# Peptides against a protein of PDB entry 7BDX: the designs that were tried, part 227

Target 1, 212 residues: chain A of PDB entry 7BDX
Amino acid sequence: EMGAAACTLLWGVSSSEEVVKAILGGDKALKFFSITGQTMESFVKSLDGDVQELDSDESQFVFALAGIVTNVAAIACGREFLVNSSRVLLDTILQLLGDLKPGQCTKLKVLMLMSLYNVSINLKGLKYISESPGFIPLLWWLLSDPDAEVCLHVLRLVQSVVLEPEVFSKSASEFRSSLPLQRILAMSKSRNPRLQTAAQELLEDLRTLEHN

## One batch from the design tools (peptide; made by RFdiffusion4, then SolubleMPNN)

Design b2_p22_8_s4 (from b2_p22_8, 7 letters changed)
Fold by OpenDDE base, seed 5:
Structure b2_p22_8_s4 (fold): chain B 212 residues (1-212), chain C 212 residues (1-212), chain A 22 residues (1-22)
Amino acid sequence: as target 1 above (212 residues)
Amino acid sequence: as target 1 above (212 residues)
Amino acid sequence: MVKPASELTELLEKSRLAERPP
């Protein structure tokens, strides 16, 4: 309980750029992010396949951790820190996104995807995550999720890849051969306006790449 | 481990006034401070009489909690919050300071005394803590500690009482009758310059009150 | 019980998304 409350407060204040800088300026940041991934992994491994995301202190704690990572990645120095000093954490997030079943731990997926999206704003971060083994299959796995917010953040991450020629060129063949176009087309007709817009924009970006 | 790390980071960033305001501006502050006292109490109760302050995650966690309370009390709105909305926490801190033996959990004592000193800067806070049952005996109990930093912060808290006529008048008889003058005189000759200065200043303040 | 969308929104509101450079 107390850990979850403390971590949740840390998450809340980490929305400030100055707080993120203060976190990273200390000598304890490395240790914190090192054990963050392990804690998230332990939580995911403790979930039985049929156990949905529970309203528990443990869940809240892990959400706060994922939220902190997201907020750190939201600023330039935080992205640089993660890509330089916390690569194992990024690898863990990618792994956990693959380990979670469709509809499982939806909130955690969203937060982890938000963190990866924030990392993807930095070319160095985008290169790192996109060069991870199984990255493209992972995107399609995640896009099979029934949750609109999960799918939204997947589409945003896909767009980050598509909009960066240096990254897209490295995976263009695999990307084109495995693209779940019908799924994205279905999302472009979604009743969720955010998902609809993201899918439409991605389809336009993809069309531009096919004509060039 | 992760809880201690998260709480330690929260402690570090809580040194900022803006972070304290952000903590208190949220709907989660009440819950956080409510369970803080319980956590500190549970820790102290888990200590055997002979167990010194251990370098453990649990110790570090409780230090961070006490540090957060101290940092909150360092600003005006934080003091007001504690005295209005977290009185049970202040009561718990006073209780725990009495429950700890001389030389036991020295760092925790220092942090808790720092928090009470910060609260004492507010007249409302000073009134509240000084009107607590056994407050004056508690000060003398704490002043028997062999640790110079514990004694320093006790002297500072005593000075906060002595320098406030409205507070001092209520306890002047008990204060004068039980004052460990020889102990304070010994501290005024300490090799620790901070302790020496605090004891000398208090002796001067006391002399002024006897002549008026 | 599926927590109402509002609780997810409150949690997600604490997490900032980076803006793509123009």
Scores: peptide ipSAE 0.056, ipTM 0.811, DockQ to the pose 0.237
Fold by OpenDDE base, seed 4:
Structure b2_p22_8_s4 (fold): chain B 212 residues (1-212), chain C 212 residues (1-212), chain A 22 residues (1-22)
Amino acid sequence: as target 1 above (212 residues)
Amino acid sequence: as target 1 above (212 residues)
Amino acid sequence: MVKPASELTELLEKSRLAERPP
């Protein structure tokens, strides 16, 4: 209970850039984010056995942790910190996104995807995550999620890859061969306006790359 | 581990007034401070049995909680919140300060005393804590602590009482009859300059009140 | 039970998305 409450408050205040700077300016940031990765991993590994109540204190705690990572990644210095000093956390997030089934832990999955998207705003971050083993298959695995918010954030991450020629060129062949085009086209017709727009934009970006 | 890390970060960032406002502006503040009191009480009650390592994760967690309360109380709106909405936490802090022996849990005791001192800056807060049963005996009990920082913060809290005529008048008889004058005089000769100054100032304030 | 979309929205509102540089 108390841990989840504290972490939830920390998550809330981490929406401020100054709070993120304060978190990172301390000597405890490295330890915090190291333990964060371990805690998130432990939580996801526990899901296969026990019916973890999605509303448990543990779930709320992990959501708050993922939220903090997202907010840190939302800021330039936070992205620099994650990419330079907390790569293991990024690796953990990628791994956990792969270990979660479609429809499983939607809230956590959204937060983790948001964090990766935010990291992808940094070229160094985008390079790092896109060079991760199985990254392209992971994107398509995640895009199979029935949740519109999950799919939205996957499309945004895919767009970050597509919009960076240096990154896209490295995986262009794999990307083209495995692209779930029919699924993205279906999303471009979604009743969810945010998902619809994201899918349309991505399709436009992809068309632009085929003509070059 | 993770809870202590999160709470420690929250403590660090709570040094900002804007962060305190953000903590209090949320719907979760009441719950957080309610659980804070319970957690601190549970910790102190556990000390009589098990050799709790003072450097345990639990200790660090409780220290961070007490630090957050202190930082909240450092700000006008935070004092208003504590005095209006978290009186039980103030009662808990007073109780725990009474339950701790001289020299026991010095760091926690200092943080709790700092929080009460900060609350005492608000007239409503000062009235509330000073009207607590056994408050004057508690001050003298705490002033028996061998730790100079504990004694310093006790003297500062005593000064807050003495400097408020409305509060002081209510307890003046008990205060005068139980005042550990010899101990305060000894502190006014301390090699610790902060303790020395605080004791001297209090003695001056007391002399001023005897002449009026 | 699919948790109401509203709770997810509130959680998501607490998490900032970065803007791409122009």
Scores: peptide ipSAE 0.058, ipTM 0.811, DockQ to the pose 0.235; fails the geometry check
Fold by OpenDDE base, seed 1:
Structure b2_p22_8_s4 (fold): chain B 212 residues (1-212), chain C 212 residues (1-212), chain A 22 residues (1-22)
Amino acid sequence: as target 1 above (212 residues)
Amino acid sequence: as target 1 above (212 residues)
Amino acid sequence: MVKPASELTELLEKSRLAERPP
């Protein structure tokens, strides 16, 4: 209980840039993010396909950890730190996103995808994530999730790849051959306006890239 | 481990006034400080007179909690919050300071005493603490500690009482009858310059009050 | 039970999406 409460407070205050700078300016940041990855991995391994009790202290603790990573990645110095000094954490997040079943741990998936999206704003971060083994298959796997918010954040991450010619050119052949176009088209007709807009924008970007 | 790491980061960033305001502005502050008191109490009860492994994750976690309370109490809105909404935590800190043996958990004692001192800067806080049952005997008990930093922070808290006529007048008879003057005189000759100065200043303040 | 939109709102309030530089 106390750990979850403390971590949740840290998550809340980490929305401030000055707090992120304070976290990263200390000698404890490396250890913290190392243990964060291990803790998230242990949690996902413990789920063994059971319905996550979303209200458990353990779940709340892991959500807060993922939230902290997201907020750190939202700031330029935080992105730089993660890409330079905490690559194992990024690898862990990518792995865990693959290990979770569709509809499993939706909130955690959203936070992890938000963290990857935030990292992808840095070209070095985008390169690192996109060059990860199985990255493109992982995006399509995650896009099979029944949750609209998971799908929204996957589409945003796909858009990060598509909008960066240097990254897209390296993956263009695999991307074109495996693109679940019918699924994205279905999402462009979603009743969720955020998902609808993200799918429409991505379809426009993809059409522009096919004509070039 | 992860809980201690998160709590330690929260402690570090809580040195900022804006972070304290952010902690207190959320709906989770009350629960956090309630569980904090319970966690500190459980830790002290578990010590059963054994030498605290100062380097244990459990000890570090409790030190971080006490540090957070101290940093919250260092700010006006934090003092107001503690005195108005977290009195049970203040009662717990007073109780735990009495339950610990001389020389036991020195670092924790220092942090708890610092938190009480910070609360005592607010007249309402000083009144609340000084009106607690056994407060004056507790000060003299704590002043028997072999650690100079513990004694220093006790002397500072005593000085908070002595410098406030409205508070001192209520306790003046008990204070004068139980004052360990010889012990304070011995501290005024300490090789620790901070302890020496604090003891000298208190002796000057006490002499001034006897002549009035 | 899919917990209501309110919990996701709380998560989104606590977690910032970075803006792409223009």
Scores: peptide ipSAE 0.053, ipTM 0.811, DockQ to the pose 0.221; fails the geometry check
Fold by OpenDDE base, seed 3:
Structure b2_p22_8_s4 (fold): chain B 212 residues (1-212), chain C 212 residues (1-212), chain A 22 residues (1-22)
Amino acid sequence: as target 1 above (212 residues)
Amino acid sequence: as target 1 above (212 residues)
Amino acid sequence: MVKPASELTELLEKSRLAERPP
């Protein structure tokens, strides 16, 4: 309980850039983010089909950890730190996104996807995550999620790849051959306006790339 | 481990006034500080004469909690919050300071005393803690500690009482009758310059009060 | 119990999204 409460407060205050700088300026940051990945992994491995109550202290703790990573990645210095010094954490997030089934741990998936999106704002970060083994299949796996927020954040991450020619060119053949076009088209007709817009924008971006 | 790491980071960033404001501005602050007191109490109760390794995750966690309270109390809005909405925590800190033996949990005692000192900067806070049952005996109990830092912070807290006539007048008879003058005089000859100075200043303040 | 969509929103509100540089 207390750990979850403390971590949740840390998550809340990490929304500030100055707090992120303070977190990273300490000698403890490396250890913290190393243990963060391990803790998140242990939680996901414990989910052996049992619907752990989304409201458990453990769940809240892991959500807060993912939220902290997201907030760190939202800041330029935080992205640099993650990409340079916490690659194992990024690999863990990618792994966990693959290990979770569609509809499983939706909140955690959203936070992890938000963190990856934030990392993707940095070209080095985008290169790193996009060159991860199975990255393209992972995107399509995640896009099969019934949750609109999960799908939205997947589409945003896909857009980050598509909008960066240096990254897209490396995976363009695999991307085009495996693109779940019908799924994206279905999302462009979603009643969720955010999902609808993101899907439409991505479809436009993809069309532009086919004509060039 | 992860909880202690998260709490330690929260402690570090809580040195900022803006972070303290952010902590207190959340709806979770009340619950956090309630659980904080309980957690600290549970830790001290577990110390059943066993020298728990000062370096255990549990110890570090509790130190971080006490550090957070100290940092909150260092800020005006934090003092107001503690005195108005977290009185149970203050009572717990006072209790724990009494429960710990001389030389036991020195670091924790120092942090708790620092928190009480910070609270004592607020007149309402000083009134509250000084009107606690057994407060004067507690000060003398703590002043028996062999640790110079513990004694230093006790002297500072005593000084806060002495320098506030409205507070001192209520306990002046008990204070004068029980004052460990020989102990304070011994501290005024300490090789620790900070302790020496604090003891000298307090002796001067006490002399001034006897002549008025 | 499917936690209400409101709780997801509250959690997401605590998390900052980066904006693409212009």
Scores: peptide ipSAE 0.056, ipTM 0.810, DockQ to the pose 0.236; fails the geometry check

## One batch from the design tools (peptide; made by RFdiffusion4, then SolubleMPNN)

Design b2_p23_1_s1 (from b2_p23_1, 10 letters changed)
Fold by OpenDDE base, seed 2:
Order: structure tokens, then sequence, then C-alpha cells
Structure b2_p23_1_s1 (fold): chain B 212 residues (1-212), chain C 212 residues (1-212), chain A 23 residues (1-23)
């Protein structure tokens, strides 16, 4: 309980850029983010296949960790740190997103996807994650999730790839061959306005690329 | 390990006034500080009588908690919060300082004493802690510690009481009857300049009070 | 990146997640 409470407070205050800088400016940052990935992995591995996100101290703890990573990645120096010094954590996040079943730990997935999106703002980060083994299949796996918010953040991440010509060109063949077009089209008709908009924008961007 | 790491980071960033305000402005503050006292108590109770401060995750965790309390108490709104809404924590700190043997958990004692000193800056806080049962005997118990830093912070806390006439008058009889004068005199001759100065200043303040 | 340029040009912010939004 105490660990979860402390980590939750750390998460809350990490919304501040100055706090992120303070976290990264200390000598504990490397160790903290190394343990973070390990802790998240241990938690996910402890889940039985059909276990929904439990309202437990452990779940809250890992949720807070993912929140911290998200908030760190929201800041330029945080992105730089993650991409340069914590690539293992990024690898772990990608792996865990693949290990989780549809509907499993939905909120955790959202936070992990948000962190990856923030990393994708940095070209170096975008290149790193997009070149990870199985990245394109992972995106389609995640886009099969029944949760609209998971799908929303997947679409945003896909858009980050599509909008960067250098990155998109490297994966364009695989992307086009595996694109779940019917699913994205269905999302463009969603009653969820955010999901609808994200899907429509992505479809427009894809159409533009096919004509160029 | 992860809990200790997270709490250590929270401690580090809590040196900022804005972070303290953010911690206290959230809906988690009350719960956090309630659990803090319980966690510290559980740790101290788990120690065998002669156990020195272990370089363990648990020790680091509790150490970080005490650090957070110290940093919160360093800020006016933090003192107000502790004195108004977390008196149980103050009671716990006083109790734990009594439960620890001389030389046991020296660093933890220092942080707890620092937190109490910070609280003593507030008249309401000073009144509260000085009126706690066994407060004067506790100070003398702590002043018997072989550690110079423990003794230093005890002397500072005693000085806080002595310098407040309203507070001192309530305990003056007990204070005078139990004052370990020879020990304070010995500290005034310490090779540690900080301890020496604190003891000398206290002796001067006490002499001034005897003439008024 | 193009996304970074887009965010800067549109004054869009990176995603932050506050615990209070999910509590």
Amino acid sequence: as target 1 above (212 residues)
Amino acid sequence: as target 1 above (212 residues)
Amino acid sequence: SALEALLNATELQSLRFEESLKS
C-alpha cells in the first residue's frame, strides 16, 4: 500500500516539467527507470490470461509507474533521456503491449501507448520504436482491442509513423500489405468522436500518401 | 526495491515548495501521511534491539518517508497540514523516537527530529509536541544518544521550547528539575563546531531565563 | 520530427496523464 501511495504522488507531481527535470537531474533516474520496466514486466507476467485489471495496490503501483513514464516522455528532456538512456524500458513497453490480451489491463495499455506516442514526437524515438521487431503487427494486434481508448492511441501512434516520410518509407510495404483498412473505416464511423476523428484523419493522411 | 526507488524520488522532488503544495493539494495527501506513520512504526517494531540501520530497501524506504515529512514540514502550508490534519503522524514520530535505542537508526532519528524541529517553527506545532506525554523525558533520552547529529537536533528542539515563553512556562518546573546540565556543558566543549555552538547558545538562553 | 513540427505549429501539447483524471 505505501509503495503505491508514494508512487501515485510521484506520478501526480510528475505532470510538472520542473519535477521531471528534477527526477532526471538526480543520480537515481537510471536505476529508477530500469526497475520500472522490470516491475511492469513482473506484474504483467503474474496476470492470468483472462484477468481483468484488478483494483489492487499492485495494479495501482504499476499504473502509477506507467503514468510517470508518460509524463516524463511528455517533456523534451524526458524524451531525450528515454530514447538515449532507457531504451530497455521502451523495449519492455513494446513487449508488454504484445503480451497483454485484448481487454486485459486496458488502462495500463493506454498509459503505455501514451508514453510511446510522446516518444514518437522525437524523430530518434519514432525511428527507434518503429524499427522494433514486430512493430507493425503489434499495432494491428492492439487495434483489434475492443477498447476505444486503446484504439485511439494506436491510431495516433500509426499517424506519427505515417506523417514522417523517412520512417514510413522504411515500413511502407509491410504497412500497406497488412493495413486493417476495414477496421479503420469502421472506427471512422464510431460514435466516439475522438476515435472517429482520429480514424478519419489517418484515412485522409493515407490517401494523400497514395497519391504522392 | 521499486517502492524505495519511487519514494526516494518523491523525497528528492519534495524539496520544492511547489511540489509540497501539489502533494497537499491532491486528494491523496491524508491517506499518504496516515500510511506513512504506520509504515514507519511497522519498520521500527521489526527491528531487534541492537540492530543497526541496515542498508536495505526497507530502511531506504522508511528513510525516504521521513525525508518527505521533513520537507513538507519545511513549508508553511506543510506545517499547517501536519499540525491540523496529521497529528497522528506527529504522535507516531514522538513515539518512535522513544522506542529506538541509543545508536539505533541514527539517520532516521535525525530526519524525525528535523521534521519535529520544522513543526516547532509553528507555535501551534510547538505547543502540540511540547505538550505530548513524556516530551521532556524523551528529549533527555535522545540527548543521551552517542551520535552528535542526533544530539544537535535535540538541542535545537529544546531551544525552540526555551525561546517560546508561553510554551516554556508550562514545562519550566519539569525542565529545570530534569535538565542534564552536565551533558549539555560537555557538548558545549565538543570538537563538533555545530554541536558546540548549539549547546553554548542553549546554555546562554537558559542563563538569561534564570535571571528573568 | 514531422509530428514535433506539427505540434509546435499548432500549439498542440504532448500527452500528459494526471492521476486525478482517472481517480
Scores: peptide ipSAE 0.057, ipTM 0.793, DockQ to the pose 0.043
Fold by OpenDDE base, seed 5:
Structure b2_p23_1_s1 (fold): chain B 212 residues (1-212), chain C 212 residues (1-212), chain A 23 residues (1-23)
Amino acid sequence: as target 1 above (212 residues)
Amino acid sequence: as target 1 above (212 residues)
Amino acid sequence: SALEALLNATELQSLRFEESLKS
């Protein structure tokens, strides 16, 4: 209970750039983010079989942690810190996204994907994430999710890869061979306007890449 | 572990006035400070008989909570919030200070006393604290602590009362009748310069009150 | 990165999640 409350407050204030700088400027940041990954992993592992109470203190606690990571990654110095000093956390997030089934822990998936998207703004971060083993299969796994928000953030992450020639060139063959084009096309026709737009933009970017 | 880390970070960033405003501007502040008091109480109650590991995660967690309260009370809006909306927390702090034996949980005592001192900057806060049942006996109980820092912060709190005629007048009789003058005089001769100064200033203030 | 350049050029903001989930 107290932990969830504290993390929730920390999450709320972490929306401030100055707060992110303060978090990172202290001597506790490394330990915090290390334990964050472990805590998130433990939570996901505990989900095997139990009805996830979406509104549990435990869930809120982990959501807040994921939110903090997202907000840290929203800031340039935060991205740098994560990519340079908290790679294990990024690895954990990628792993957890792979471990979760479609429709499972949707809110957590969204938060984790948002954090990865923010990390992908940094070229070094994008390189690190995209060079993770199984990254491309993971994207398609995640894109099979029935949740529109999950799919939206997957598409944004895919777009980050596609927009960076230095990154895309390394994975272009695998990417093209495994692209779930029909799924993306279906999303471009979605009633969800954000999903529709993201899918449409990605399709346009992909067409441009085929013509060049 | 994670809770302690989160609270520690929250404590660190709470040194900022803007962060305190952000904490209080949210809808979670009341719940947080309510649970804070309960958590601190539970911790102190658990100390009965066990060797307090000063460096335990639990201790650090509670220290961080007390630190957050202190930092909130350091800001005008924070003091107002505590006095108006979190009186139970203030009551809990006063109670815990009374429940702890001399030499027990020194660091926590210091933090709690610092928070009360900060609250005492607000006249409404000072009135509330000083009108608490057993407040004056509590001050003398705390002043019997062998720790110089505890005593220092007690003296500061006493000074806050003495410097406010509206508050001091209500308790002057009890205060004068129970004043541990010899103890304060001994502190004025302390090798600890901060304690020495605080005791000396208080003695001067008391002399002034006797002559008026 | 191209994305960073795009975000900077278009004044697009990185994703933030400011609101706690309602319990």
Scores: peptide ipSAE 0.060, ipTM 0.793, DockQ to the pose 0.055
Fold by OpenDDE base, seed 4:
Structure b2_p23_1_s1 (fold): chain B 212 residues (1-212), chain C 212 residues (1-212), chain A 23 residues (1-23)
Amino acid sequence: as target 1 above (212 residues)
Amino acid sequence: as target 1 above (212 residues)
Amino acid sequence: SALEALLNATELQSLRFEESLKS
């Protein structure tokens, strides 16, 4: 309980750039983020079936950790840190996103996807995650999620890849061959305005790439 | 381990006034500080004898919690919060300081004393802690500690009481009757310059009160 | 990156997840 409370407070204050800088400026950051990955992994591995106890202290703790990662990745220096010094955490996040079934651990998936999206703002981060084994299949796996918020963040991550020619060119063939176009088209007609817009924008970006 | 790491980071960033405000501005602050007291109490109660495993995750966690309290109390709004909304924590700290033997849990005692000192900057806080049952005997008990840093912070807390006439007058008789004058005089001759100065200043303050 | 350039140009902020947004 105390750990969850402390981590939740840390998550809350990590919305500040200055707090992120303070977290990263210490020698404890490396250890923290290393253990973060391990803790998140342990949580996901402990999930029995498709049922998550969302309100458990453990869940709250892990959500807070994922939230911290997201907030760190939202800041330029945080992205640099994650990409340079915490690649194992990025690998873990990618792994966990692959391990979770559609509809499972929605909140955690959203946070992890948000973190990856934020990392993708950095070209080095984008390159790193997009070159991960099975990255493209992972995107489509995640896009099969029934949760609109999960799908939204997947689309945003896909857009980050598509908008970077150097990155996209490396996966263009695989991307084109496996693109769940019908799924994205369906999302472009969603009643969720954010999801709708994200899908439309991605479709526009893809059209632009096909004409070039 | 993760809890200790998270709490340690929270402690580190809590040195910022803005972070303290952020911690207190949320609805989670009350719960956090309530559990903090309980956690600290549980730790102290779990100590078998006079030996503390200083390097344990549990110790680090509790030290970080005490550090957070100290940093919160260092800020005006934090003092107001503690005095108004977290009195149980203050009571717990006073209790724990009484439960610990001289030489036991030095680091924790220092942090707790620092927190009480910071609280004492607020007149309401000073009144509250000084009116606690057995407060004066507690001060002398703590001043018997062999650790110079513990003694330093005890002297500073005593000084806070002495410098506030309204507070001191309520305990003046008990204070004068039980004052470990020889101990304070010995400290005024300490090779530790901080301890020496604190003892000298307190002796000067006491002399001033005797002449009035 | 193109994304970074876009974010900079449009003043789009990276995603922050504040605990308070947990409705």
Scores: peptide ipSAE 0.028, ipTM 0.781, DockQ to the pose 0.044; fails the geometry check
Fold by OpenDDE base, seed 1:
Structure b2_p23_1_s1 (fold): chain B 212 residues (1-212), chain C 212 residues (1-212), chain A 23 residues (1-23)
Amino acid sequence: as target 1 above (212 residues)
Amino acid sequence: as target 1 above (212 residues)
Amino acid sequence: SALEALLNATELQSLRFEESLKS
């Protein structure tokens, strides 16, 4: 309980750029993010058995950790830190997103996808994530999630790849051959306005790339 | 381990006034400080048996919690919050200081004494602490500690009482009758310059009060 | 990156989660 409470407070205050800089300026950041990855991995591995109540202290703890990673990745120095000094954490996040089943741990998936999106703002981060083994299949797997918010954040990450010609050119053939166009078209007609807009924008971006 | 790491980071960033305001501005502060008191109490109760290695994860966790309380009490709104909304925590700190033996958990004692000193900057806080049952005997008990840093922070807290006429007048008879003058005189000759100065200043303050 | 340029141009903020979004 106490650990979850402390981590929740740390998550809340990490929304401040100055707090993120203070976290990264200390000698504890490397250890913290290393243990973060291990803790998140342990949690996901424990889900295969008992339906851990989503409202458990452990779930809340892991959500707070994922929230901290997202908030750190929201600022330039935080993105640089993650890509340079915490690559194992990024690898872990990608792995965990692949290990979770559709509809499983929706809130955690959203937080992890948001962290990856923020990392993808940095060209080095985008290159690192997109060059990960199985990255494109992972995107399409995640896009099969029944949750609209998960799908929204997947579409945003896909858009991050499509908008960067240097990155897109490396995977363009695989991207075009595996693109779940019918699924994205269905999302462009969603009642969720955020999902609808994201899907429409991505479809426009993809059409522009086919004509170039 | 993860809880201790998160709490340590929270302690580090809580040195910022803006971070303290952010902690207090959330809906989690009350719960956090309630659990803090319980966690610290549980730790102290566990010490009566096995010599918990001072370098244990649990010890580091509790030190971080005590550090957070100290940093919160370092700012005006934090002091006001503790005195108005977390009195049980203050009661717990006073109790724990009484439960610990001389030379036991020195670093924790120092942090707790520093938090009480910061609270005593607020007149309402000083009144609350000084009117606690057994407060004056507790000060003299703590002053028997062989550690110079513990004794220093006790002397600072004693000075906080002596410098406020409204508070001192209420306990002046008990204070004068129980004053360990010989111990304070010995500290005024300490090789520790901070302890020496604090003891000398307190002796001067006490002499001034005897003549008034 | 193009995304960074887009965020800067549109004043779009990077994604942040506030503590209140936990529940």
Scores: peptide ipSAE 0.050, ipTM 0.791, DockQ to the pose 0.065; fails the geometry check

